# Designs tried in a protein design run: peptides against a protein of PDB entry 1EMU. Part 133

Target 1, 132 residues: chain A of PDB entry 1EMU
Amino acid sequence: PPYLKWAESLHSLLDDQDGISLFRTFLKQEGCADLLDFWFACTGFRKLEPCDSNEEKRLKLARAIYRKYILDNNGIVSRQTKPATKSFIKGCIMKQLIDPAMFDQAQTEIQATMEENTYPSFLKSDIYLEYT

## One batch from the design tools (peptide; made by RFdiffusion4, then SolubleMPNN)

Design b2_p30_1_s3 (from b2_p30_1, 13 letters changed)
Fold by OpenDDE base, seed 1:
Structure b2_p30_1_s3 (fold): chain B 132 residues (1-132), chain A 30 residues (1-30)
Amino acid sequence: as target 1 above (132 residues)
Amino acid sequence: SLLIVEHITSPEAQKIAEEIIEKLLEEEEK
């Protein structure tokens, strides 16, 4: 069943609707749902193809991601991303140089945080174990 | 396990990503 695949890799968990729902519920209880929301925001952003018709939308979205997750010093995403990474993103926003990959490093760092901490904890949680 | 971002391509994951960015855009307009 799918829940066994979730235990094999974070990839399998994040590619499954039920897995994502349970994981997000767990993260909310831990006060760190922003990790997952930011990860998906970056995924969605990268898929927006740069073109004249998308320029304003992409800039607005980049600003939204930056303001909500990177600029907020009290947020878990900000605390789990390196200063150099945050500075790079800020620079892109200020210069309006909105490359599809501008959040890749930040997403990688947040992904590593989940892989090393919250994902293993989730697999030991009552939420996951009671589901199995 | 290793998560490769480019391999997340399920319809479920795509829909969630789209919902997240739509919410962010709505909040940005306020």
Scores: peptide ipSAE 0.636, ipTM 0.894, DockQ to the pose 0.663
Fold by OpenDDE base, seed 4:
Structure b2_p30_1_s3 (fold): chain B 132 residues (1-132), chain A 30 residues (1-30)
Amino acid sequence: as target 1 above (132 residues)
Amino acid sequence: SLLIVEHITSPEAQKIAEEIIEKLLEEEEK
């Protein structure tokens, strides 16, 4: 069953609707749902291919991601990303150089945080265990 | 080890990503 695959990899968990739902519920209880939301925001952003018609949309979205997750010093995403990574993103925003990969490093760092901390904890949580 | 982000391609994951983007854009316009 899918829940067994969730225990094998975070990839399997994040590729499954039920897995995502349960994991997000768990993260909310831990006060760190922003980790997952940021991860998905980056995924969605990268899929927006640059073109004249979506330039403004991409810039707005990049600014939104930056202001919500990176600029907020009290946020868990900001605390779990490297200063150099945040500085790079800020630079991209200020210069309006919005490359599809501009959040890749930050997303990688947040994914590492989930892999090392929240994902293992989730597999030990009542939420997951009751589902199995 | 970290898996490559681009390997997440399920319709479910894509839908969630799009919903989050939409919400972020709405907040940015305020």
Scores: peptide ipSAE 0.638, ipTM 0.895, DockQ to the pose 0.672
Fold by OpenDDE base, seed 5:
Structure b2_p30_1_s3 (fold): chain B 132 residues (1-132), chain A 30 residues (1-30)
Amino acid sequence: as target 1 above (132 residues)
Amino acid sequence: SLLIVEHITSPEAQKIAEEIIEKLLEEEEK
């Protein structure tokens, strides 16, 4: 069953609607749901291919992601991303150089945080264990 | 090992990403 695959990899968990829902519920209880929301925001952003008609939309979205997750020094995403990574993103926003990959490093760092901390904890949580 | 982001391709994951983007854009317009 899918829940067994969730225990084998974060990939399986994040590719499953039920898995995502349970994991997000767990993260909310831990006060760190922004980790997952930011990860999905980056994924969606990267899928928007650069073109004349998308330029304004992509810039607005990049600004939104930056303001919500990176700029707030007290936020969980900001605390789990390296200063150099945040500075790079800020630079892209200021220069209006909005490359599809501009959040890749930040997303990688947040993904590593989930892999090392919240994902293992989720597998030991009552939410997951009661589901199995 | 870290997950390869490009391998996340399920319709469920894509829909969630799109919904989050839409919400962010709405908030930015306020």
Scores: peptide ipSAE 0.637, ipTM 0.897, DockQ to the pose 0.674
Fold by OpenDDE base, seed 3:
Structure b2_p30_1_s3 (fold): chain B 132 residues (1-132), chain A 30 residues (1-30)
Amino acid sequence: as target 1 above (132 residues)
Amino acid sequence: SLLIVEHITSPEAQKIAEEIIEKLLEEEEK
């Protein structure tokens, strides 16, 4: 069943409706749902192809992601991203150089946080174990 | 792994990503 695949791969978990739902519920209880939301935001952002019609939307979205997750000093995403990474993102926004890959490093760092901490904890959680 | 999880293709996962983006854009306009 799918829940067994979740234990083998974060990819399997994040590509499954029930997996995402349970994992997000767990993260909310742990006070770190922003990790997952930021990860999805970065994925969605990268999929937006640069073009004239998307320029304004992409800039607004990049700014929104930055303000919501990177600039918030009290946020877990900010705490789990390196200063140089946050500085790079700030620079991109200030210069209006909105490359689809501008959040890649930050997303990588947040994914590492999930894989090293919250993902393993989820697999040991009552939420996951009771589901199985 | 430090590699970004790629090829998330489920409709549900895509929908979640879109919902997050839409909420962010909505908040940006406030």
Scores: peptide ipSAE 0.636, ipTM 0.895, DockQ to the pose 0.626

Design b2_p30_1_s4 (from b2_p30_1, 17 letters changed)
Fold by OpenDDE base, seed 4:
Structure b2_p30_1_s4 (fold): chain B 132 residues (1-132), chain A 30 residues (1-30)
Amino acid sequence: as target 1 above (132 residues)
Amino acid sequence: APAIVDTLTTPEAQKIAEEIIEKLLEEEEK
């Protein structure tokens, strides 16, 4: 069953609608749902191919991601990303150099945070165990 | 560092990513 695959890898969990729902519910209880939302935002952003028709859209989206998750010092994403990573992102936005990979390092750091902390905790949580 | 899981394959997961992006863009326009 899918819940067994969720325990095998974070990838399996994040690629499953039910898994995402349960994990997000758990993260909300822990006050860190932004980790998951930021991760998905970065993934979606990277999939937007640079071209003349979406240049403005990509810039706006990059700014939105930055302001919501990186610039907010009270946010869990900001606390779990390194200052150099945040500074790099700021530089890209200020210079309007919006490369599809500009959030890769930040996404990597947030993914590592999930792998090391919230994902293991989720597998030990009542919400997951009661589901199995 | 671990590689980014950049292989969302299910339409449901892809839809979630799109919805989050759309919401962020809407907020940016305010």
Scores: peptide ipSAE 0.589, ipTM 0.899, DockQ to the pose 0.688; fails the geometry check
Fold by OpenDDE base, seed 1:
Structure b2_p30_1_s4 (fold): chain B 132 residues (1-132), chain A 30 residues (1-30)
Amino acid sequence: as target 1 above (132 residues)
Amino acid sequence: APAIVDTLTTPEAQKIAEEIIEKLLEEEEK
């Protein structure tokens, strides 16, 4: 069953609708749902292929991600990303150099946070265990 | 550090990503 796959890898969890739902519920209870939302935002952003017709959209989205998750010093994403990473993103926004990979380092750091902390905790949570 | 999980394959996961960026764009309009 899928729930066994979720315990095998974070990839399996994040690629499953039910897994995502349960994991997000858990993260909300822990006050860190933004970790997951940011991760998916980065994924969605990277999938937008740059072209003349979507340049404004991509810039706007990049700015939105930056303002919501990176610039918010009180946010969990900001606290779990390195200053150099945040500075790089800011630079991209200010220079309007919006490469599809501009959030990769930040996403990597947030993914590592989930892998090392919230994901293991989720597998020990009542939410997950009661589902099994 | 592990590589980004950048190989989402299910349409459900892809849809979630799309919904999130859509919401971000809507919020940015305000």
Scores: peptide ipSAE 0.591, ipTM 0.898, DockQ to the pose 0.700
Fold by OpenDDE base, seed 5:
Structure b2_p30_1_s4 (fold): chain B 132 residues (1-132), chain A 30 residues (1-30)
Amino acid sequence: as target 1 above (132 residues)
Amino acid sequence: APAIVDTLTTPEAQKIAEEIIEKLLEEEEK
């Protein structure tokens, strides 16, 4: 069953609608749902192919991601990303150099945070265990 | 440092990513 696959890999969890829903509920209770939302935002952003017709859209989206998750010093995403990573993103925004991969390092760091902390905790949570 | 998880494969997961993107764009335009 899918819930067993969720315990085998974070990928399986994040690729399943029910898994995402339960995991997000857990993260909200822990005050860190932004980790997951940021991860999905980065994934969605990277999928936007750069072209003449969507440059404005991509810039606006990059700015939105930056303002919401990186610039907020009290946010969990900001606290779990390295200063150099945040500085790089800021630089991209200021220079309007919006490469599809500009959030890759930040996404990697947030993914590591989930892998090392919240994902294991989720598998021990009442939310997950009661679902099984 | 670990690499990011491979690209999502299910339509529902991809849709969630798209919805989050659209919400962010709406907020930015306010």
Scores: peptide ipSAE 0.591, ipTM 0.898, DockQ to the pose 0.651
Fold by OpenDDE base, seed 3:
Structure b2_p30_1_s4 (fold): chain B 132 residues (1-132), chain A 30 residues (1-30)
Amino acid sequence: as target 1 above (132 residues)
Amino acid sequence: APAIVDTLTTPEAQKIAEEIIEKLLEEEEK
């Protein structure tokens, strides 16, 4: 069953609608839902291929991601990303150099945070165990 | 150099990413 695959890798969990739902519920209880939302935002952003028709959209989205998750010092994403990473993103926004990969390092750091902390905790949570 | 980040493969997961993006864009317009 899918829940067994969720325990084998974070990738399997994040690629499953039911897994995402349960994991997000868990993260909300832990005050860490922004980790997952940011991760998905970065993935969605990277999939937007640069072109004349979506240039403004990509800039707005990059700015939105930056303002909501990176600039907010009270946010868990900001606390779990390195200053150099946040500075790089700020630079891209200010220079309007919106490369599809501009959030890759930040997403990597947040993914590592989930892998090391929230994901293992989820597998030990009542939410997951009661589902199995 | 950034490490490899897991990518989504299912339509359902991709849809969730798109919904989050749309919400972010709506908030940016306020």
Scores: peptide ipSAE 0.586, ipTM 0.895, DockQ to the pose 0.596

Design b2_p30_2_s1 (from b2_p30_2, 11 letters changed)
Fold by OpenDDE base, seed 2:
Structure b2_p30_2_s1 (fold): chain B 132 residues (1-132), chain A 30 residues (1-30)
Amino acid sequence: as target 1 above (132 residues)
Amino acid sequence: KPLSELNFEELLEWLRSAGLDEVVKMFEEA
């Protein structure tokens, strides 16, 4: 069943709507739902390929992601991303050089945080265990 | 289909169904 695959890899969990729903509920209880939200924000941003008609939208999206997750020094995402990574993103925003991959490094770092901490904890949580 | 195969519009609907409403809202309001 799918819930067993969730325990095999974070990738399997993130690829399942039911899985991420439960995982997000757990993360909210831990005060770190922004980790998951940011991860998917990065994925969505990367999927929005540049074209003449969406340049302004892409810039606005990049700014929104930056303001909500990176700029907040007290936020969990900001605390779990390296200064050089945040500086790079800031630079892209300031220069208005909005490459689809501009959040890739930050996403990688947040993914590592989930792999090392919240994902293992989720698999030991009542939320997951009661679902099984 | 897997997450990697979803286009942008499909992903937004996928996220909405998964309960990530805040993320979807961010994309829609931009």
Scores: peptide ipSAE 0.783, ipTM 0.970, DockQ to the pose 0.913
Fold by OpenDDE base, seed 4:
Structure b2_p30_2_s1 (fold): chain B 132 residues (1-132), chain A 30 residues (1-30)
Amino acid sequence: as target 1 above (132 residues)
Amino acid sequence: KPLSELNFEELLEWLRSAGLDEVVKMFEEA
């Protein structure tokens, strides 16, 4: 069943609607749902292909993601991203150089955080175990 | 269908169904 795949890799978990629903519930209890939200925000942003008609939208989205997750020093995403990574993102925003991959490094760092901490904890959580 | 195969709009609906409403809202409000 899918829940066994979730235990094999974070990737398998993130590719499953039921999986991420449960995982997000767990993360909320841990006060770190922003890790998952940010990860998907980055994924979504990258999927929005640049074109002449959506430059403004892409800039607005980039700013929104930056303000929501990176700029907030009290946020877990901010705490789990490197200063250089955050500075790079800020630079992109300020220069209005909105490459689809501008959040990739931050996403990688947040993914690593999940891999090392919250994902293993999730697999040991009542939420996951009760689902199995 | 893996995430890698979803386009932007499909992803938003996918996320909505998964309960990531805040993320979807952020994209919709931009």
Scores: peptide ipSAE 0.784, ipTM 0.970, DockQ to the pose 0.914
Fold by OpenDDE base, seed 5:
Structure b2_p30_2_s1 (fold): chain B 132 residues (1-132), chain A 30 residues (1-30)
Amino acid sequence: as target 1 above (132 residues)
Amino acid sequence: KPLSELNFEELLEWLRSAGLDEVVKMFEEA
């Protein structure tokens, strides 16, 4: 069953709508749902192909992601990303150099945070165990 | 269909179905 695959890798969990629904519920209880939301925001941003018609939208979206998750020093995403990574993103926003991969390093760092902390805890949680 | 194979519009609908409404709203408002 899918829930067994979720325990094999974080990738399998993130690739399943039911999986991320349960995982997000768990993260909300832990006060860190922004980790998952940011991860998917980065994925979505990277999928939006640059073109003349999307330039303004991509800039606005990059700014929104930056303001919501990176700029807030009290946020979980900000606390779990390296200063150099946040500085790079800020630079891209200020210079309006909006490459599809501009959030890749931040996404990698947040993914590592989930791998090391919240994902293992989720597999030990009542919400996951009751689902199995 | 894995995430890697979804295009941008497909991902938004996928996220909506998964309950990540705040993320979807962010993309729609941009």
Scores: peptide ipSAE 0.786, ipTM 0.970, DockQ to the pose 0.944
Fold by OpenDDE base, seed 1:
Structure b2_p30_2_s1 (fold): chain B 132 residues (1-132), chain A 30 residues (1-30)
Amino acid sequence: as target 1 above (132 residues)
Amino acid sequence: KPLSELNFEELLEWLRSAGLDEVVKMFEEA
C-alpha cells in the first residue's frame, strides 16, 4: 500500500496527495506547516515558464513567496534557510532578475530540514500510525 | 500523475486536492 512507500522516502510521500494531506496535518500541529507550503510554492514557481506575457505575474509571485516565507525573520522557513540564500533571493527581487530556479537553493535547504527532522517524526506520529 | 509530469495549472489543482489551499490562493492572487 502507498503508506509503506511513504516510509521508504520523503520523495514518495511528497508525490502522494493523501500522504501530503496527512503530513501537512502533522506539520500544522507542530507549528511548521510553512515548510511544506514553501516547498510546493517553489515547485509551482519553477513550473511557470517565463514569457513576455507573464513577466509581471512571475515577479508578483516571487515577491509573494519572498514576503510570506523569507522576509519574516520569525518564520520557520526563514530560520531554516541560510543567510546567503535569503540574501540571494532578496537580490533577485530587488534587481527583478526572476529566474525560474531562484528558489532552488532555499527549497533544497527546507527539504533537508524536513528530511532530518519533521519527516522522521511524522513516521512516528499517531497520525501516520493510525492510518496504517 | 507524478509531480514531475504536471504543468503549472495541473499542479494547482493537484495542490488543492491535497489540501494546500493557502498555497493555491497565493498563486491565484498574484
Scores: peptide ipSAE 0.784, ipTM 0.970, DockQ to the pose 0.885

Design b2_p30_2_s2 (from b2_p30_2, 14 letters changed)
Fold by OpenDDE base, seed 5:
Parts: sequence; structure tokens; C-alpha cells
Structure b2_p30_2_s2 (fold): chain B 132 residues (1-132), chain A 30 residues (1-30)
Amino acid sequence: as target 1 above (132 residues)
Amino acid sequence: KPLSELDFEELLAWLEAAGLDEVVELFRES
């Protein structure tokens, strides 16, 4: 069953709508749902291919992601991303150089945080164990 | 299908079905 695959890799969990629903519930209880939300925000941003008609849209999206997750120094995403990574993103926004991959490093760092901390904790949580 | 095979609009629909409404709204409001 899918829940067994979730325990084998974070990737399998993130590829499953039921999996991320349960995982997000767990993260909310831990006060760190923004980790997952930011991860998917980065994925969505990267999937929005640049074209002549969506440059302003992409800039607004980048700014929104930055303001919501990176700018607040007390936020969980900000605390789990490196200063150089946050500085790079800020620079892209200021220069209006909005490459689809501009959040990739931040996404990688947040993914590592989940792999090392919240994902293992989820697998031993009541939420996951009661689902199995 | 896996996330890697979803395009942008498919992902938004997928996220909404998964309950990540705040992420979807972030994209809609921008």
C-alpha cells in the first residue's frame, strides 16, 4: 500500500496527495507547515515557464514567495535557509532577474531539513502510525 | 502521475485536491 512507500522515501510521500495531506497536518502541529508549502511553491514557480506574456506575473510570484517565506527572519523557512541563499534570492528580486531555478537552492535546503528532522518524526508520529 | 510530469496548471489543481490551498492562493493572487 502507498503508506509503505511513504516510509521508504520522502519523494514517495510528496508524490502522493493523501501522503502530503497527512504530512502537512503533522507539520502544522509542529509549527512548521511552511516547510512543505514553500517546497511546493518552489516547484510551482519552476514549472511556470517564462514567456513574453507572463514576465510581470512571474516577478509578482517571486516577490510573493520571497515576502511570505524568506523575508521574515523568525519564520521556519528563513531559519532553515542559509544567509547566502536568502541573499541570492533577494538579489534576483531586486535586479528583476527571475530565472525559473532561482529558488532551487532554497528548496534543496528546505528539503534537507525535512529529510533530517520532520520526515523521520512524521514516520513515528501518531498520525502516520494510526493510518497504517 | 508523478509531480515531475505535471505542468503548472495541473500542479495547481493537484495541490488544491491535496489541501494545500494557501499555496494555490499564493499563485492565484500574484
Scores: peptide ipSAE 0.777, ipTM 0.968, DockQ to the pose 0.892
Fold by OpenDDE base, seed 4:
Structure b2_p30_2_s2 (fold): chain B 132 residues (1-132), chain A 30 residues (1-30)
Amino acid sequence: as target 1 above (132 residues)
Amino acid sequence: KPLSELDFEELLAWLEAAGLDEVVELFRES
């Protein structure tokens, strides 16, 4: 069953709607749902390919992601991203150089945080174990 | 479909079905 695959890799968990739902519930209880939300925000942003008609939309999205997750020093995403990574993103926003990959490094760092901390904890959580 | 095969709009629908409403709303309101 899918829940066994979730225990084999974070990738399998993130690729499954039911898995994501449970994982997010767990993260919310841990006060760190923003890790997952940010990860998917980055994925979504990267999928929005630049074109002549969506430059304003992409800039607004980049700003929104930055303000919500990166700028807040008290946020879990901000605390788990490197200063240089945050500075790079800020620079992109200020210069309005909105490359689809501008959040990639931050996403990688947040993914590593999940791999090392919240994902293993999730697999030991009552939420996951009750589902199995 | 795996995430890698979803386009932008498909991903939003996928996220909504997964319960990540806050992320979807972020995209809708921008």
Scores: peptide ipSAE 0.774, ipTM 0.968, DockQ to the pose 0.902
Fold by OpenDDE base, seed 2:
Structure b2_p30_2_s2 (fold): chain B 132 residues (1-132), chain A 30 residues (1-30)
Amino acid sequence: as target 1 above (132 residues)
Amino acid sequence: KPLSELDFEELLAWLEAAGLDEVVELFRES
């Protein structure tokens, strides 16, 4: 069953609607839901390929992601991303150089945070264990 | 489909079904 795959890799968990629903519930209880939300925001942003008609939209999206997750120094995403990574993102926005991959490094760092901390904790949580 | 095979619009629908409404709203409001 899918729940066994979730325990085999974070990738399997993130690739499953039911999995991320349960994982998000767990993260919310831990005050860490922004980790998952940011990860998917980055994924969505990367999927929005640049074209003439969406230039303004992509810039607004980048700004929104930055303001929501990176700018707040007290936010968990900000705390778990390196200063150089955040500075790079800020620079892209200020220069209006909005590459689809501009959040990739930040996403990698947040993914590592989940791998090392919240994902293992989820697998031993009541939420996951009761689902199995 | 796996995440890697979803296009942008498919991903938004997928996220909404998964309960990540705040993320979807972020994209819709921009």
Scores: peptide ipSAE 0.775, ipTM 0.968, DockQ to the pose 0.908
Fold by OpenDDE base, seed 1:
Structure b2_p30_2_s2 (fold): chain B 132 residues (1-132), chain A 30 residues (1-30)
Amino acid sequence: as target 1 above (132 residues)
Amino acid sequence: KPLSELDFEELLAWLEAAGLDEVVELFRES
């Protein structure tokens, strides 16, 4: 069943709507749902191919992601991303150099945080175990 | 169905179905 695949890799969990739903519920209880939300925000942003007609939209979206997750020093995403990574993103925003991959490093760091901490904890949680 | 095969609009619908409404709203309000 799908829940067994979720235990094999974080990638399998993130590719499953039911898995994400349970995982997000767990993360909310832990006060760190922003980790997952930011991860998908980065994925969505990267899927927007730049063109003449969407430059303003992409800039606004990049700013929104930055303000929501990176700029907030009290946020879990900000605390789990390296200063150099956050500085790079800020620089892209200020220079209006909005490459689709501008959040990739931050996404990688947040993914590592989930991989090393919240994902293993989720697999040991009552939420997951009761689902199995 | 893998995330890598979804385009932007498909991803938003996928996220909404998964319950990540805040992320979807972030994209809609931008």
Scores: peptide ipSAE 0.775, ipTM 0.968, DockQ to the pose 0.882

Design b2_p30_2_s3 (from b2_p30_2, 15 letters changed)
Fold by OpenDDE base, seed 1:
Structure b2_p30_2_s3 (fold): chain B 132 residues (1-132), chain A 30 residues (1-30)
Amino acid sequence: as target 1 above (132 residues)
Amino acid sequence: KPLSELDFDELLEWMRAAGLDEVVALFEES
C-alpha cells in the first residue's frame, strides 16, 4: 500500500496527496509546516515557464515567496537556509532576474532538512503509525 | 502521477486536493 512506499523515500511521500495531507498535519503540530509549503512553492514556481505575458506575475510571485519564507528571520525556512542562498535570492529579486531555478538551492536545503529531521520523525509519529 | 510529470495548472489542482491551500493562495494572489 502507499503508506509503505512513504517509508521507502521522502519523494514517495511528496508525490502522494494523502501522504502530504498526513505529513502536513504532523508538521503543523511540530510548528514547521512552512518547510513543506515552501518546498511546494518552489516546485510550482519552477513549473511556471517564463514568457513576455507573465513576467510581472513571476516577479510578484517570487517576491511573495521571498517575503513569506526567506525574509522572515523568525521563520523556520529562513533558519534552515544558508545565508549565501538567501542573499542570492534577494539579489535575483532586486535585479529582477527571475530565473525558474532561482529557488532550487533553497529548496534543496529545505528538502535536506526534512529528510534528516521531520521526515524520520513523521515515520515514528502516532499520526503515521495509527494510519498503518 | 509523479509531481515531475504535472504541468503548472495540474500542480495547482494537486496542491488544492492535498490541502496545501496556503501555497495555492500564493499563486492565485500574485
Scores: peptide ipSAE 0.814, ipTM 0.974, DockQ to the pose 0.892
Fold by OpenDDE base, seed 3:
Structure b2_p30_2_s3 (fold): chain B 132 residues (1-132), chain A 30 residues (1-30)
Amino acid sequence: as target 1 above (132 residues)
Amino acid sequence: KPLSELDFDELLEWMRAAGLDEVVALFEES
């Protein structure tokens, strides 16, 4: 069943709606749902292909993601991203150089945080174990 | 299907179904 695949890789969990629902519930209890939310925000942002009519929208989205997750000093995403990564993102926004991949490094760092901490904890959680 | 195979609009609906409402709201409000 799918829940067994979730235990094999984080990627399998991220690709599963039911898995993400349970994982997010767990993360909320741990006070770190922003890790998952930011990861998906980055994925969505990258999928929004640049065109002549959406430059302003993409800039607004980048700013929103930055303000919500990166600029928040009390946020877990800010605490788990490197200063150079956050500085790069800020620079892109200030220069209005909004490449679809501008959040890739930050997403990688947050993914590593989940891989090393919250994902293993989820697999040991009552939420996951009761689901199985 | 894998997230890699979804386009932007499909991903938004996927996220909504997964309960990622706050993320979807971020995109809708921009």
Scores: peptide ipSAE 0.814, ipTM 0.974, DockQ to the pose 0.892
Fold by OpenDDE base, seed 2:
Structure b2_p30_2_s3 (fold): chain B 132 residues (1-132), chain A 30 residues (1-30)
Amino acid sequence: as target 1 above (132 residues)
Amino acid sequence: KPLSELDFDELLEWMRAAGLDEVVALFEES
């Protein structure tokens, strides 16, 4: 069943709607749902390829992602991303150089945080264990 | 199918179904 695959890899969990629902519930209880939300924001942003009609939208999106997750020094995403990574993102925003991959490094760092901390904890949680 | 195979519009619907409403709102409000 899918729940067994979730325990085999974080990738399997991230690719499953039911798994993500449970994982997000767990993360909310831990006060770190922004890790998952940011990860998906980055994925969505990368999929929105540049074109003439979405240039302004992409800039607004990049700004919104930056303000919501990166700018707040007290936020979990900000605390788990490297200063150089955050500086690079800020630079892209300021220069209005909005490459689809501009959040890739930040996403990688947040994914590593989940892999090393919240994902293992989720597999030990009552939420996951009671689901199985 | 895996997230890597979804286009942008498919991902939005995927996220909505997964309960990632705040993320979806981020994209729809921009």
Scores: peptide ipSAE 0.814, ipTM 0.974, DockQ to the pose 0.923
Fold by OpenDDE base, seed 4:
Structure b2_p30_2_s3 (fold): chain B 132 residues (1-132), chain A 30 residues (1-30)
Amino acid sequence: as target 1 above (132 residues)
Amino acid sequence: KPLSELDFDELLEWMRAAGLDEVVALFEES
């Protein structure tokens, strides 16, 4: 069943709607749902290909992601991203250089955080174990 | 179907189904 695949890799969990639902519930209880939300925000942002008609939307979206997750020094995402990474993102926003990949490094760092901390904890959680 | 194979619109619907409401709202309000 899918829940066994979730235990084999974080990638398998992230690609599964039911898995993500459970994982987010767990993260919310742990006070770190923003890790997952940010990860998906980055994925969505990267998929939004730039064109002449969506420049304003993309800039606004980039700013929103930045303000919500990166700028807040007390946020879990901000605490788990490197200063240089956050500085780069800020620079992109200020310069209005909104490349689809501008959040890639931050997403990588947050993914590593999940891989090393919250994902293993999830697999030991009551939420996951009750589902199995 | 892996996330890598979804286009932007498909991902939004995927996220809705997964309960990522706050993330979806982020995109819809931008």
Scores: peptide ipSAE 0.813, ipTM 0.974, DockQ to the pose 0.899

